Peptides against a protein of PDB entry 3T6J. Designs and how they scored, part 84

Target 1, 375 residues: chain A of PDB entry 3T6J
Amino acid sequence: PIVESYIGFIESYRDPFGSRGEFEGFVAVVNKAMSAKFERLVASAEQLLKELPWPPTFEKDKFLTPDFTSLDVLTFAGSGIPAGINIPNYDDLRQTEGFKNVSLGNVLAVAYATQREKLTFLEEDDKDLYILWKGPSFDVQVGLHELLGHGSGKLFVQDEKGAFNFDQETVINPETGEQIQSWYRSGETWDSKFSTIASSYEECRAESVGLYLCLHPQVLEIFGFEGADAEDVIYVNWLNMVRAGLLALEFYTPEAFNWRQAHMQARFVILRVLLEAGEGLVTITPTTGSDGRPDARVRLDRSKIRSVGKPALERFLRRLQVLKSTGDVAGGRALYEGYATVTDAPPECFLTLRDTVLLRKESRKLIVQPNTRLE
Target 2, 372 residues: chain A of PDB entry 3T6J as posed
Amino acid sequence: PIVESYIGFIESYRDPFGSRGEFEGFVAVVNKAMSAKFERLVASAEQLLKELPWPPTFEKDKFLTPDFTSLDVLTFAGSGIPAGINIPNYDDLRQTEGFKNVSLGNVLAVAYREKLTFLEEDDKDLYILWKGPSFDVQVGLHALLGHGSGKLFVQDEKGAFNFDQETVINPETGEQIQSWYRSGETWDSKFSTIASSYEECRAESVGLYLCLHPQVLEIFGFEGADAEDVIYVNWLNMVRAGLLALEFYTPEAFNWRQAHMQARFVILRVLLEAGEGLVTITPTTGSDGRPDARVRLDRSKIRSVGKPALERFLRRLQVLKSTGDVAGGRALYEGYATVTDAPPECFLTLRDTVLLRKESRKLIVQPNTRLE

## One batch from the design tools (peptide; aimed at target 1 Y13 V142)

Design b2_p27_3 (made by RFdiffusion4)
Pose (drawn by RFdiffusion4):
Structure b2_p27_3 (pose): chain A 372 residues (1-112, 116-375), chain P 27 residues (1-27)
Amino acid sequence: as target 2 above (372 residues)
Amino acid sequence: EAVALPTTNPAASGEGSAVEFDPDVYH
């Protein structure tokens, strides 16, 4: 459509329980030139789902060209203006018929070297160069194969299923599926507090995982003297964001104040666990003399160490999502999402530095439409 | 800091409300 639109109580992020949605609405025009560069990603989107760490039976049944667009926003009502979105928020529909992917083009044009804290003098160069371009990649993947992948196991009214039980097996355990989503049950209704952050984490992780693929970069025009940087800046940005996320964690209440930032911290911790000197957090000192930190990500070890930690992670997340296993999901997540002062990082002590170097986000003013 | 949102729509003019920028991708 020339004009794209949507509204309702949709994103559930701000419900302390995680079920009730916050009202919003938007009207934006579809840009053509930048969209083809996405519809491309849609065309070849089919194959990639099978590159995911879980078998095809653990994925949605068919596939689709639900849609991927680039929208110049006119009116976005509500608290915030996301860079991209995958909706409607009803999973059942995501699997049965489809969903949509939205990359807002003109919001970007808004959001783009001393404020590059927790990086090195190198790095921030590659950051300034490849952040913008790589942003499209990460968003595309986050939206399309982030939430586009995965399958829910639901018990329909009768004792039957939405799938064939005897032929489905859990790779982690080896047994046959003993858990699932029963009638009336949904992602938020079960995982609740964690559902948003958990799902987002999965999406970003698939983002990096498939951001390692030559094809996708060929779609975005990255290869050779190009294919490097973008991937690096992407991962580096992910680990840095994992560091900045401490600001949005409340230690007193042992509570996270956001899904994305928490998820980013979790991915950071998983990478740190992979070890092998791939990632480091150094309690340095800024030129101003105050405290500081430098995030060190060895790029040569990206495929040899980091990738395994990813596909093992995604495999577990997805496995526990399909069977709807909350116990495992939490134990696997809230353990990764835990914040403590234990070395050789001391996140409790780092958080202060993160707050000192903290940033306050900008404001986006919006135009109106007068009736003549 | 406040920054106006770029648009090419000739019917859109003036200044409306302002929202906090969010770099995140939703689902």

Design b2_p27_3_s1 (made by RFdiffusion4, then SolubleMPNN; from b2_p27_3, 10 letters changed)
Fold by OpenDDE base, seed 3:
Structure b2_p27_3_s1 (fold): chain B 375 residues (1-375), chain A 27 residues (1-27)
Amino acid sequence: as target 1 above (375 residues)
Amino acid sequence: EAVLLPTSDPRASGVGKAVELDPTVAS
């Protein structure tokens, strides 16, 4: 088999300030069949980047064709095995030198194994679709998340010599209609400026890119889905995200007003955005379980994904990118922390829902890592 | 629950170390 590995201080999710990397490493083998799908996605990446809801001036100046490989992980040393990886984790390097994408395909496969009777917070009529399409939708989401999420967007920079990587006279901020008024100075990075929200903010942007672009007909075609199947994959992908936003409450600590997991915080933010869109797109209903204890149901109206969900996500995603590009920490923090705030305010009563989430919490899965040999 | 990671390599064996699945995909 083709073997890939990496090792080092890579992911900074465990650093409250998003700067210091955790030491991790993996050894994996290439899944050739799944990698072929990602190769097709890479081939379409330059065009798909143009579909993102920001002006080309806020996108990378030069498209750098990345590698994208599906890997079956054999050994992973770290706090937890991710579904996907995009490296390096430095935006400046991503812009100028390029990046590599990895999907840990066999990790995703494990996530598919959910017993129907244990599947929480979904309507009964959604459970079968969810079980059927969770895997395929994850493949789509991870691919988009890594390649076109983390791999998209431009940071406006003034270098040490005072030169800008953008035309100050012509580039317009699409949110304000004005010229660019802020940027990254020499020595400033995404993590250094946005600090405590940097990791989660970026994950939120990447997840949002996934949801937004999965609506594009070409994306589902690349992954081999057509007709009703394609629509079901889209539906389940969005449904999974809003469900994840509810599940995310497990990782919020009310006493400290903080989040303990960047991706989960990001998913909660997306849930809030889609709830704010209203019009019956997303509904969270507290219920009583068969055991007589609190439960809840999340419903996503399929018919409103494109008409209500997409526009809401478009506006939000554009704001995320513009604030990131311009290094507007104040604006970015106000936006992101606003959606990341967890209160018990009606109608959602998220703190109460958190109690329900904790009550219905499932046991964590332990993954047994395989070994292989050359023959 | 312990779950063996599947692989496309037919030569693979399930004798590896158990690791927790990241919350990003465990939900």
Scores: peptide ipSAE 0.199, ipTM 0.820, DockQ to the pose 0.480
OpenDDE base, seeds 1, 2, 4, 5: peptide ipSAE 0.025, 0.019, 0.025, 0.179; ipTM 0.550, 0.537, 0.379, 0.806; seed 1 fails the geometry check

Design b2_p27_3_s2 (made by RFdiffusion4, then SolubleMPNN; from b2_p27_3, 11 letters changed)
Fold by OpenDDE base, seed 3:
Structure b2_p27_3_s2 (fold): chain B 375 residues (1-375), chain A 27 residues (1-27)
Amino acid sequence: as target 1 above (375 residues)
Amino acid sequence: EEVKLPTSDPSASGDGKAVELDPSVAR
């Protein structure tokens, strides 16, 4: 077997300022069969990057072919086990030197063992489909999130010598129609500029890339889905995201106006974007459970994903990228914090929904380290 | 031979830049 490992101060999610890494390490074995799917995704990456909703001038100048491997984790030391990893975490290095992607395949597989009776906040008609396709859809999402999410986009930089990595005269900001007015100066990084929102913002961008690109037939074909199955995978992926946005409320602390988990904050933001799109795309309905206590249902209209959802996500995702590329912290913070704000304002009444989410919260599952042997 | 390892519960995943198994996906 091929063994992969890493160790060190890697992920900064636990740092309120997004700059200090948590000490993390893993040992894993390569899953060759699943890795082959990601290799096909890598082979299509250069073309798929062109499908992202920003001008080529906001994308990396040179495509650097990354490595993408599916790993079965033997041991993981850290505060949590991710589903996928994109390293290094420095955007400048990703842009100039390249990156490596991994999917923690056996971690993803555990997520699939959801009991139907415990599946909260879904319509009954969606539960069986959700259970069937949650795993496969999540594999697609992770692959896109890591490779084309974290692996995409350019930072506009002025180096120590005063040289720009973009043409100031010809590059146009697609949101303003004007020349680029802001960039990263020497010594400035994504994390240093965007600070408290940097991690969650980047996760939101990556998740949005996943949702956006999963609509592309080539992506689904790479993962082995065609016809009705492909459409079901798309539907469940989007459904999972909007459900996750509701579940995210568990990780919001109203008293501190603070989010405790970057990915969950990101998913809530996406939910807000899709709710804002309107037209019946996403509906959250408070209900009464069989126990007589508050419950809720999330409904996603499958027929409106492409017509309503995609355009809304496209606009949002483009704005995220443009603000990131230009180092526009004020604009980025205004946009992101606007969608990340949790109030009890109608019609959603998110603080009330949070109480429902907490009421329906399941016990945290424990991940047990697997044992493997060569026979 | 490809050894398939047992699947771990993604609900125990923390805030990793890795697509954290969404604590919501893990749950």
Scores: peptide ipSAE 0.032, ipTM 0.540, DockQ to the pose 0.091; fails the geometry check
OpenDDE base, seeds 1, 2, 4, 5: peptide ipSAE 0.025, 0.023, 0.024, 0.030; ipTM 0.519, 0.509, 0.507, 0.541; seeds 1, 2, 4, 5 fail the geometry check

Design b2_p27_3_s3 (made by RFdiffusion4, then SolubleMPNN; from b2_p27_3, 11 letters changed)
Fold by OpenDDE base, seed 4:
Structure b2_p27_3_s3 (fold): chain B 375 residues (1-375), chain A 27 residues (1-27)
Amino acid sequence: as target 1 above (375 residues)
Amino acid sequence: EAVKLPTSDPRASGEGKAVPLDTTVAR
């Protein structure tokens, strides 16, 4: 078997300022079969990057072929095991030197194991479909999230010598229609500038890329899905995201007006974006469970994903990228914190929904000593 | 960056359910 490992101070999610890395490490074996799918995704990455909703001037100047491998984790030392990884966590290095992606396949498999009777907040008609396609949809989402999410976009930089990595005279901000007015100066990084929102913001961007690009037939084909199966994978991927946005409320602390988990905050933001799109795309309905206690149902109109969801996500994702590229912290914070705000305002009444989410909360999965088989 | 699953975050509240991280390796 092919063995991979990594170790060091890598992820900064536990730093409120997104700067200090937490020590982690893993040993894993390569899943060759799944890696082959990701290799195909890599082979298409250059073309798929062009499908992202920002001008080429906001994308990397040169495509750098990354490595992408599916890994089955044997041992992980850290506070929590991710489903996927994109490294290094320095945008400047990503755009100039390249990056590596991994999907932690067996971690994803653990996530698949939800009992139907414990599956919360879905319509009964969606449960079987969700169970069937959650795994495959996760593979797609993680692949896109890492490779084309974290692996996409350009930071506008002025170096220590005063040189720009973009043409100030010709590059236009698609949101303002004006020339670029802000950028990263020497020594400034994504994390240093966006600080408290950097991690969640970037995760939101990456998740949004996943949702957006999973609509592309080529992506589904790469993962081996065609026809009705492809559409089901898309549906379940989007459904999972909107459900996750509701589940995210567990990680909001009203008393402190803060979020405790970057990815869940990101998913809530996406939910808000899709709710804002309206037109019946997403509906969250408070209900009464069989136990007589509060419950809720998330509904996603499959027929409106492309017509309503995609355009909404496109606009939002473009804004995220433009604000990131230009280092517009004020604009970025205003946008992101706006969507990340949790109130009890109608019609959603998110604080009330949070109570429901907490009531229906499932036990956290604790990953323990693995069983490894050689076949 | 790394994708976190909703049920994998150590900061999440609630009781933990032990789940083995199983894998099969081809010879």
Scores: peptide ipSAE 0.252, ipTM 0.755, DockQ to the pose 0.070
OpenDDE base, seeds 1, 2, 3, 5: peptide ipSAE 0.013, 0.251, 0.014, 0.013; ipTM 0.468, 0.751, 0.480, 0.470; seeds 2, 3 fail the geometry check

Design b2_p27_3_s4 (made by RFdiffusion4, then SolubleMPNN; from b2_p27_3, 13 letters changed)
Fold by OpenDDE base, seed 1:
Structure b2_p27_3_s4 (fold): chain B 375 residues (1-375), chain A 27 residues (1-27)
Amino acid sequence: as target 1 above (375 residues)
Amino acid sequence: EVVKLPTSDPSASGDGKVVELDEEVWG
């Protein structure tokens, strides 16, 4: 088996300011079969990047072919086991030197072990589809999230000598129609500028890329899905995201107006975006469970994913990228925190829903990390 | 609930460390 490992201060999700890395380490073996799918995705990456909803001027100048490997984790030391990793976590290095993507495939598989009876917040008619396609949809989402999410976009930079990495005269901000008015100065980074929202914002961008691009037939084909299966994978991927947005409320602390998990905050933001799109795309309905206690159901109208969801996500994703590229912290914070705000305002009543989420909280799973021996 | 991490390597055993599974995280 091919063994991969890493160790060091890598992920900054536990830093409220998104700057300090947590010490982590893992040992994993390569899953060749799944890695082959990601290789196909990498082969199409340059083309797929063009499908993202921003001008080429906001994309990397030069495509750098990354590595993408699916790994089965044998051991992981850290506060949590991720499903995917994109390294390095420096945008400048990603743009100039390249990056590596990994999917921790067996971590994803564990997430699929949810029993139907314990699956919360879904309609009964969706549960079977969700169970069936959660795994495949996660593979698609993680692949897109890592490769084309974290691996996409350009930061506008003025170097120490005053030179720009973009043409100030010709590059137009697609949101304003004006020339670029802000950028990263020498020494400024994504994390340093966006600080408390940097991690979650970036995760939101990456997740949004996943949802957006999973609608592309080529992506589904790469993962081996066609026809009705492809549509089901899309549906479940989007359904999972909106459900995750509801589940995310567990990680919000109302007393502190704080999110404790960047990815969950990101998923909540996406839920808010899709709810805002309206037209019956997403519906959250408070219900009463069989136990007589509060419950809820999330519905996603499959027929409106492309007609309503995609345009909404497109606009949102473009805004995320433009604000990121231009280093517009004020605009970015206003946008992101606006969607990340949790209130009890009707019709959603998110704080009330949070109580429901907490009430229905499943017991945490314990992962037994395997050992392997070469005999 | 205790769940063993599956592996594509047939030599893998379930005698590893127990780690609490947090919510799905990728990035």
Scores: peptide ipSAE 0.104, ipTM 0.699, DockQ to the pose 0.587
OpenDDE base, seeds 2, 3, 4, 5: peptide ipSAE 0.047, 0.081, 0.075, 0.088; ipTM 0.675, 0.702, 0.689, 0.665; seeds 2, 4, 5 fail the geometry check

Design b2_p27_4 (made by RFdiffusion4)
Pose (drawn by RFdiffusion4):
Structure b2_p27_4 (pose): chain A 372 residues (1-112, 116-375), chain P 27 residues (1-27)
Amino acid sequence: as target 2 above (372 residues)
Amino acid sequence: FTFVFTDPTSSVESESDFNYGPVVYGS
């Protein structure tokens, strides 16, 4: 459509429980030139789902070209203006017929070197160069194969299923599936507090995982003296964001105030656990004399260590999502999402520095439409 | 009837930032 639109109570992020949605609406025009660069990603999107750490039976049944667009926003009502979105938010529809992927083009043109805190004098160079371009990649993957992948196991009214039970097996355990989503049950209705952050973490993780693929970069025109940097800046940005996320964590209530930032911190912790000097947090000192920190990500160890930690992580997340296992899902997540002062990081002590170097986001003014 | 674009009169906090990264909605 020339004009793209949508509205309703949709994104569930701000419900302390995680079910009730917050009202919003948007009207934006579809840009053509930048969209083809995405429709390409859609065309070859079919194969990639099978590169995911879980078998094809643990994935959605068919596939689709649901849609991927680039929208110049006219009116976005509500609290915020996301960079990209995958909707409608009803999973059943995501598997049965389809969904849609939205990359808002003109919001980007808005959001783009001393404020590059927690990096090094190198780094921020590659950051300034490859942040914008890599942004499109991470968003594309986050939206398309982030939430585009995965399958829900649901018990339909009768004792039957939406799948064949005897032929499905859990790689982690080896048994046959003993858990699932029953009638009326949904992602938010079960995982609740964690559902948003957990699902987002999975999407971002698939983001990096497939951002390691030559083909996707060929789609975005990255290879050779190119294919490096973008991937690096992407991962580096992910680990840095994992650091900045401390600001949005409330230690007194032992509670996270956001899904994305929490998820990013979780991915950071998983990478830190992979160890092997791949990632480091250093309690440095800024030129201003106050406290500070430098995030150190060894790029040569990206495929040899970090990727395994990823596909094992995604395998577990997805496995627990399909069977709808909350116990394992939380135990696996809230454990990763835990914030403490234990070394050699002391995140409780780091959080202060994160708050000192903290940033307040900008405001996006919006145009109107007058009737003549 | 015709429509004309006018100056901006409202503001909304940005979900995405250059330093914090993209914010992509979905469930």

Design b2_p27_4_s1 (made by RFdiffusion4, then SolubleMPNN; from b2_p27_4, 13 letters changed)
Fold by OpenDDE base, seed 4:
Structure b2_p27_4_s1 (fold): chain B 375 residues (1-375), chain A 27 residues (1-27)
Amino acid sequence: as target 1 above (375 residues)
Amino acid sequence: LRFVLTEPTSSVTADTSFLYGPFVAGR
């Protein structure tokens, strides 16, 4: 077997300022079969990057072929176990030196192991489909999230010598129509500049890339899905995201106006974006459960994913990237915190929904170290 | 080499322990 490991101060999710890495490490074995799918994704990455909704000037100047491997984790030491990893975490290094992607396949398997009777907030008609395709959709989402999410985009930088890594005269901000007016100075990083929103913002961007690009037929083909299966995977992936946005409310603390989980905050933001798109794309309906207590149902109109959802996500994702590239913290914070705000305003009444989410809260699962045997 | 994943159990650990990534883990 091929064994991979890493160790060090890597992820900064637990740092309120997004700068200090937490010490973590793992030992894993390569899943060759699943890795082959990710290798096909890597082979298409350069072309797929062009499908992202920002000008080439906001993308990396040179495509650097990364590694992408599916890993079965034997042991993971850290406060949180990821489903996927893209390292290094420094954007400047990603765009100049390259990066490595990993999918923690067996972690995903744990994550989507759900009993039908415990599956909350979905319509009955969607539950079986959701259960069937949750796993495969996760594989797609993780692959896109890591490789083309975290692995995409360019930071505009002025180095210590005053040189720019972009042409100030020709590069135009697609949102403003003007020349670039802000950038990262020497010593400034994504995390240092965007600070408290950096982690969640980046996760939101990566998740959005996943949703956006999973609509591309080539992506689904890479993962072995065609025809009706491909459409179901797309539907379930989007459905999972909007459901996740509702579930995310568990991780919001109203008293402190604080989010306790970066990915969940990101998913709530995406939900807000898709709700804002309107036109019946996403509907959250308060209901009464069989136990007589409050419940809710999330509905996603699959027929409107491409016509309504994609354009909304495209615009949002472009804004995320442009603000990131230009180091526009004020604009980025305004945009992101705007969508991350949780109020009880109608029609959604998110604070009320939060009570429902908490009421329907599932017990958290502890991932137990897997056993291995030779066969 | 075959990997066998044991069935996850309910966690009683601190709230700081959670899963990263695009999946949704209940807690």
Scores: peptide ipSAE 0.045, ipTM 0.613, DockQ to the pose 0.159
OpenDDE base, seeds 1, 2, 3, 5: peptide ipSAE 0.038, 0.045, 0.040, 0.030; ipTM 0.619, 0.635, 0.608, 0.620; seeds 2, 3 fail the geometry check

Design b2_p27_4_s2 (made by RFdiffusion4, then SolubleMPNN; from b2_p27_4, 16 letters changed)
Fold by OpenDDE base, seed 1:
Structure b2_p27_4_s2 (fold): chain B 375 residues (1-375), chain A 27 residues (1-27)
Amino acid sequence: as target 1 above (375 residues)
Amino acid sequence: VRYVLEEPTTSVVADTSFVYGPFVAGR
């Protein structure tokens, strides 16, 4: 078997300022069979990058073929076990040297294993579809999230000698129609500039890339889905995301006005974006459970994903990228924190919904280290 | 040579959350 491992101060999710890495490590075995689909995605990555909603000038100058491997994790030491990883976490290195993606396949398998009777916040009509396609949709989302999410975009930089990695005279900010007004100076990084929102912001960007690109027929084809199946995978992927946005409220601490998990904060932001799009795309309805206590249902109108959802997400995602590329911390913070704010304002009444989420909360999955054997 | 993972990961209690990277433990 091919064994992969890494160890070190890698992820900064637990740093409130998004800068200092937490010491973690894993040992995993390559799943060759599962890696094949990601190889196909890699083969299409250069083309798919062009489908992202920003000009080529906001994308890497040169495509660097990344590595993507599916791993079965044997042991993981850290604050939490991920389903996917994109490293290194240095944007400059990603742009100049390349990056590696991994999917922790066995973690994903646990993640999408849910009993129907315990599946909260979905309409009954959606539960079976959700259960059926959650796994496949996760594969799609994780692949896109890592490879084309974290693996996309350019930071505008002025180096220590004053040279720019972009043409100041010709590159236009697609949001403003003007020349680029801000950039990263020597020594500045994504994390150092965006600090408290950096991790969650980036996760939000990556998740948004996943949702956005999963609508592309080529993506679903790569993963082996066509026709009605492809549409169901898309639907479930989007449904999962909006549901996750509701579930995310568990990880918000109202009294401290903070989020305890970057990914869930990101998913809440996406939910807010899609709710803002309106037109019946996403509906959260408070209900009463069979126990007579508060419950809720999330509904996603499948027919409006492309007509309403995609444009909303496109605009949002482009804005995320532009603000990231230009190092516009003020704009980025205003945008992101605006969507990340949790209040009890109607019609959603998110703080009230949070109570419902907490009430309906299931115990966190206890992931047990696997046994393995050689044959 | 084949590698087989027995009980690749097991959850005693299931939730529906998913995470792509390390996180701060939630409530």
Scores: peptide ipSAE 0.052, ipTM 0.411, DockQ to the pose 0.220; fails the geometry check
OpenDDE base, seeds 2, 3, 4, 5: peptide ipSAE 0.047, 0.051, 0.052, 0.040; ipTM 0.577, 0.558, 0.561, 0.405; seeds 2, 3, 4, 5 fail the geometry check

Design b2_p27_4_s3 (made by RFdiffusion4, then SolubleMPNN; from b2_p27_4, 13 letters changed)
Fold by OpenDDE base, seed 2:
Structure b2_p27_4_s3 (fold): chain B 375 residues (1-375), chain A 27 residues (1-27)
Amino acid sequence: as target 1 above (375 residues)
Amino acid sequence: VRFVLTEPTSSVPADTSFVYGPYVAGR
């Protein structure tokens, strides 16, 4: 088998300032069959990047074809096992040197395992569909998240010599209609500038890219979905994200006004964006469970994903990227923290919903890591 | 001869929230 590993101070999720890496490591075996799907995605990446809702001037100048491999984790050491990885975590290096993507396939497989009776917050009619397509939709989402999410976008930089990596005279900020007025100075990085929101913000961007691009027929085709299956995968992917946004409330600490998980915060932000879009796209309804205790239902109107959801996500995602590219920390923080704020304000009453989420919370999975044998 | 990886298991069934990265301070 082909063995891959990495070890070191890599991910900064546990750093409140998003800068210091946590020590982690894994040993994994390449899953050749699953890797083939991601290779097809890589082959289409350059074209798919053009579908992202920002001008080419806000995208990498040169597409650097990355590796994308599906890995079956043999052992993982760290605070948590990810579903996917995009490294290095330095945007400047991603722009100039490239990156590698991995999907931790067997971790995803464990994550896919859901018992119908334990599936919370979904309409009964959606449960079977969700169970059926959660796995496939995750594959799509992870692939897009890593490759075209983390792997997309340009940072505007002025180097030590005063040279810009963009044309100051011609590049226009699509949000303001003006020339670029802010950028990263020498020595400034995404993490250093955006600090406390950097990790979650980037995850939100990547997740949004996934949702946005999964609507593209080419993407679904790459993963082998067509027709009704493709639409179901799309629906379940969006449904899963919306549901995740609700579940995310578990990871919010009201007393400290902070989030304890960057990805979950990101998913809550996306939920807020889609709720803001209105028009019945997303509905969260408090209910009473069969046990007489509080419950909730998340509904996503499938017919409004493209008409309502996509435009809302497009606008939001573009703003995320533009603010990231220009190093506009003030604007970025205002935008992101605005959506990340958890209050009990009507109509959603998120703090009340949080109580419901906590009430319905299941124990976290303890992953028993695999071993190998000869056959 | 083929190398076979055993399937990982979960000690408890849980609702999925699909995690792409580590937790900061999960509950």
Scores: peptide ipSAE 0.066, ipTM 0.608, DockQ to the pose 0.211
OpenDDE base, seeds 1, 3, 4, 5: peptide ipSAE 0.024, 0.053, 0.058, 0.033; ipTM 0.561, 0.596, 0.594, 0.564; seeds 1, 3 fail the geometry check

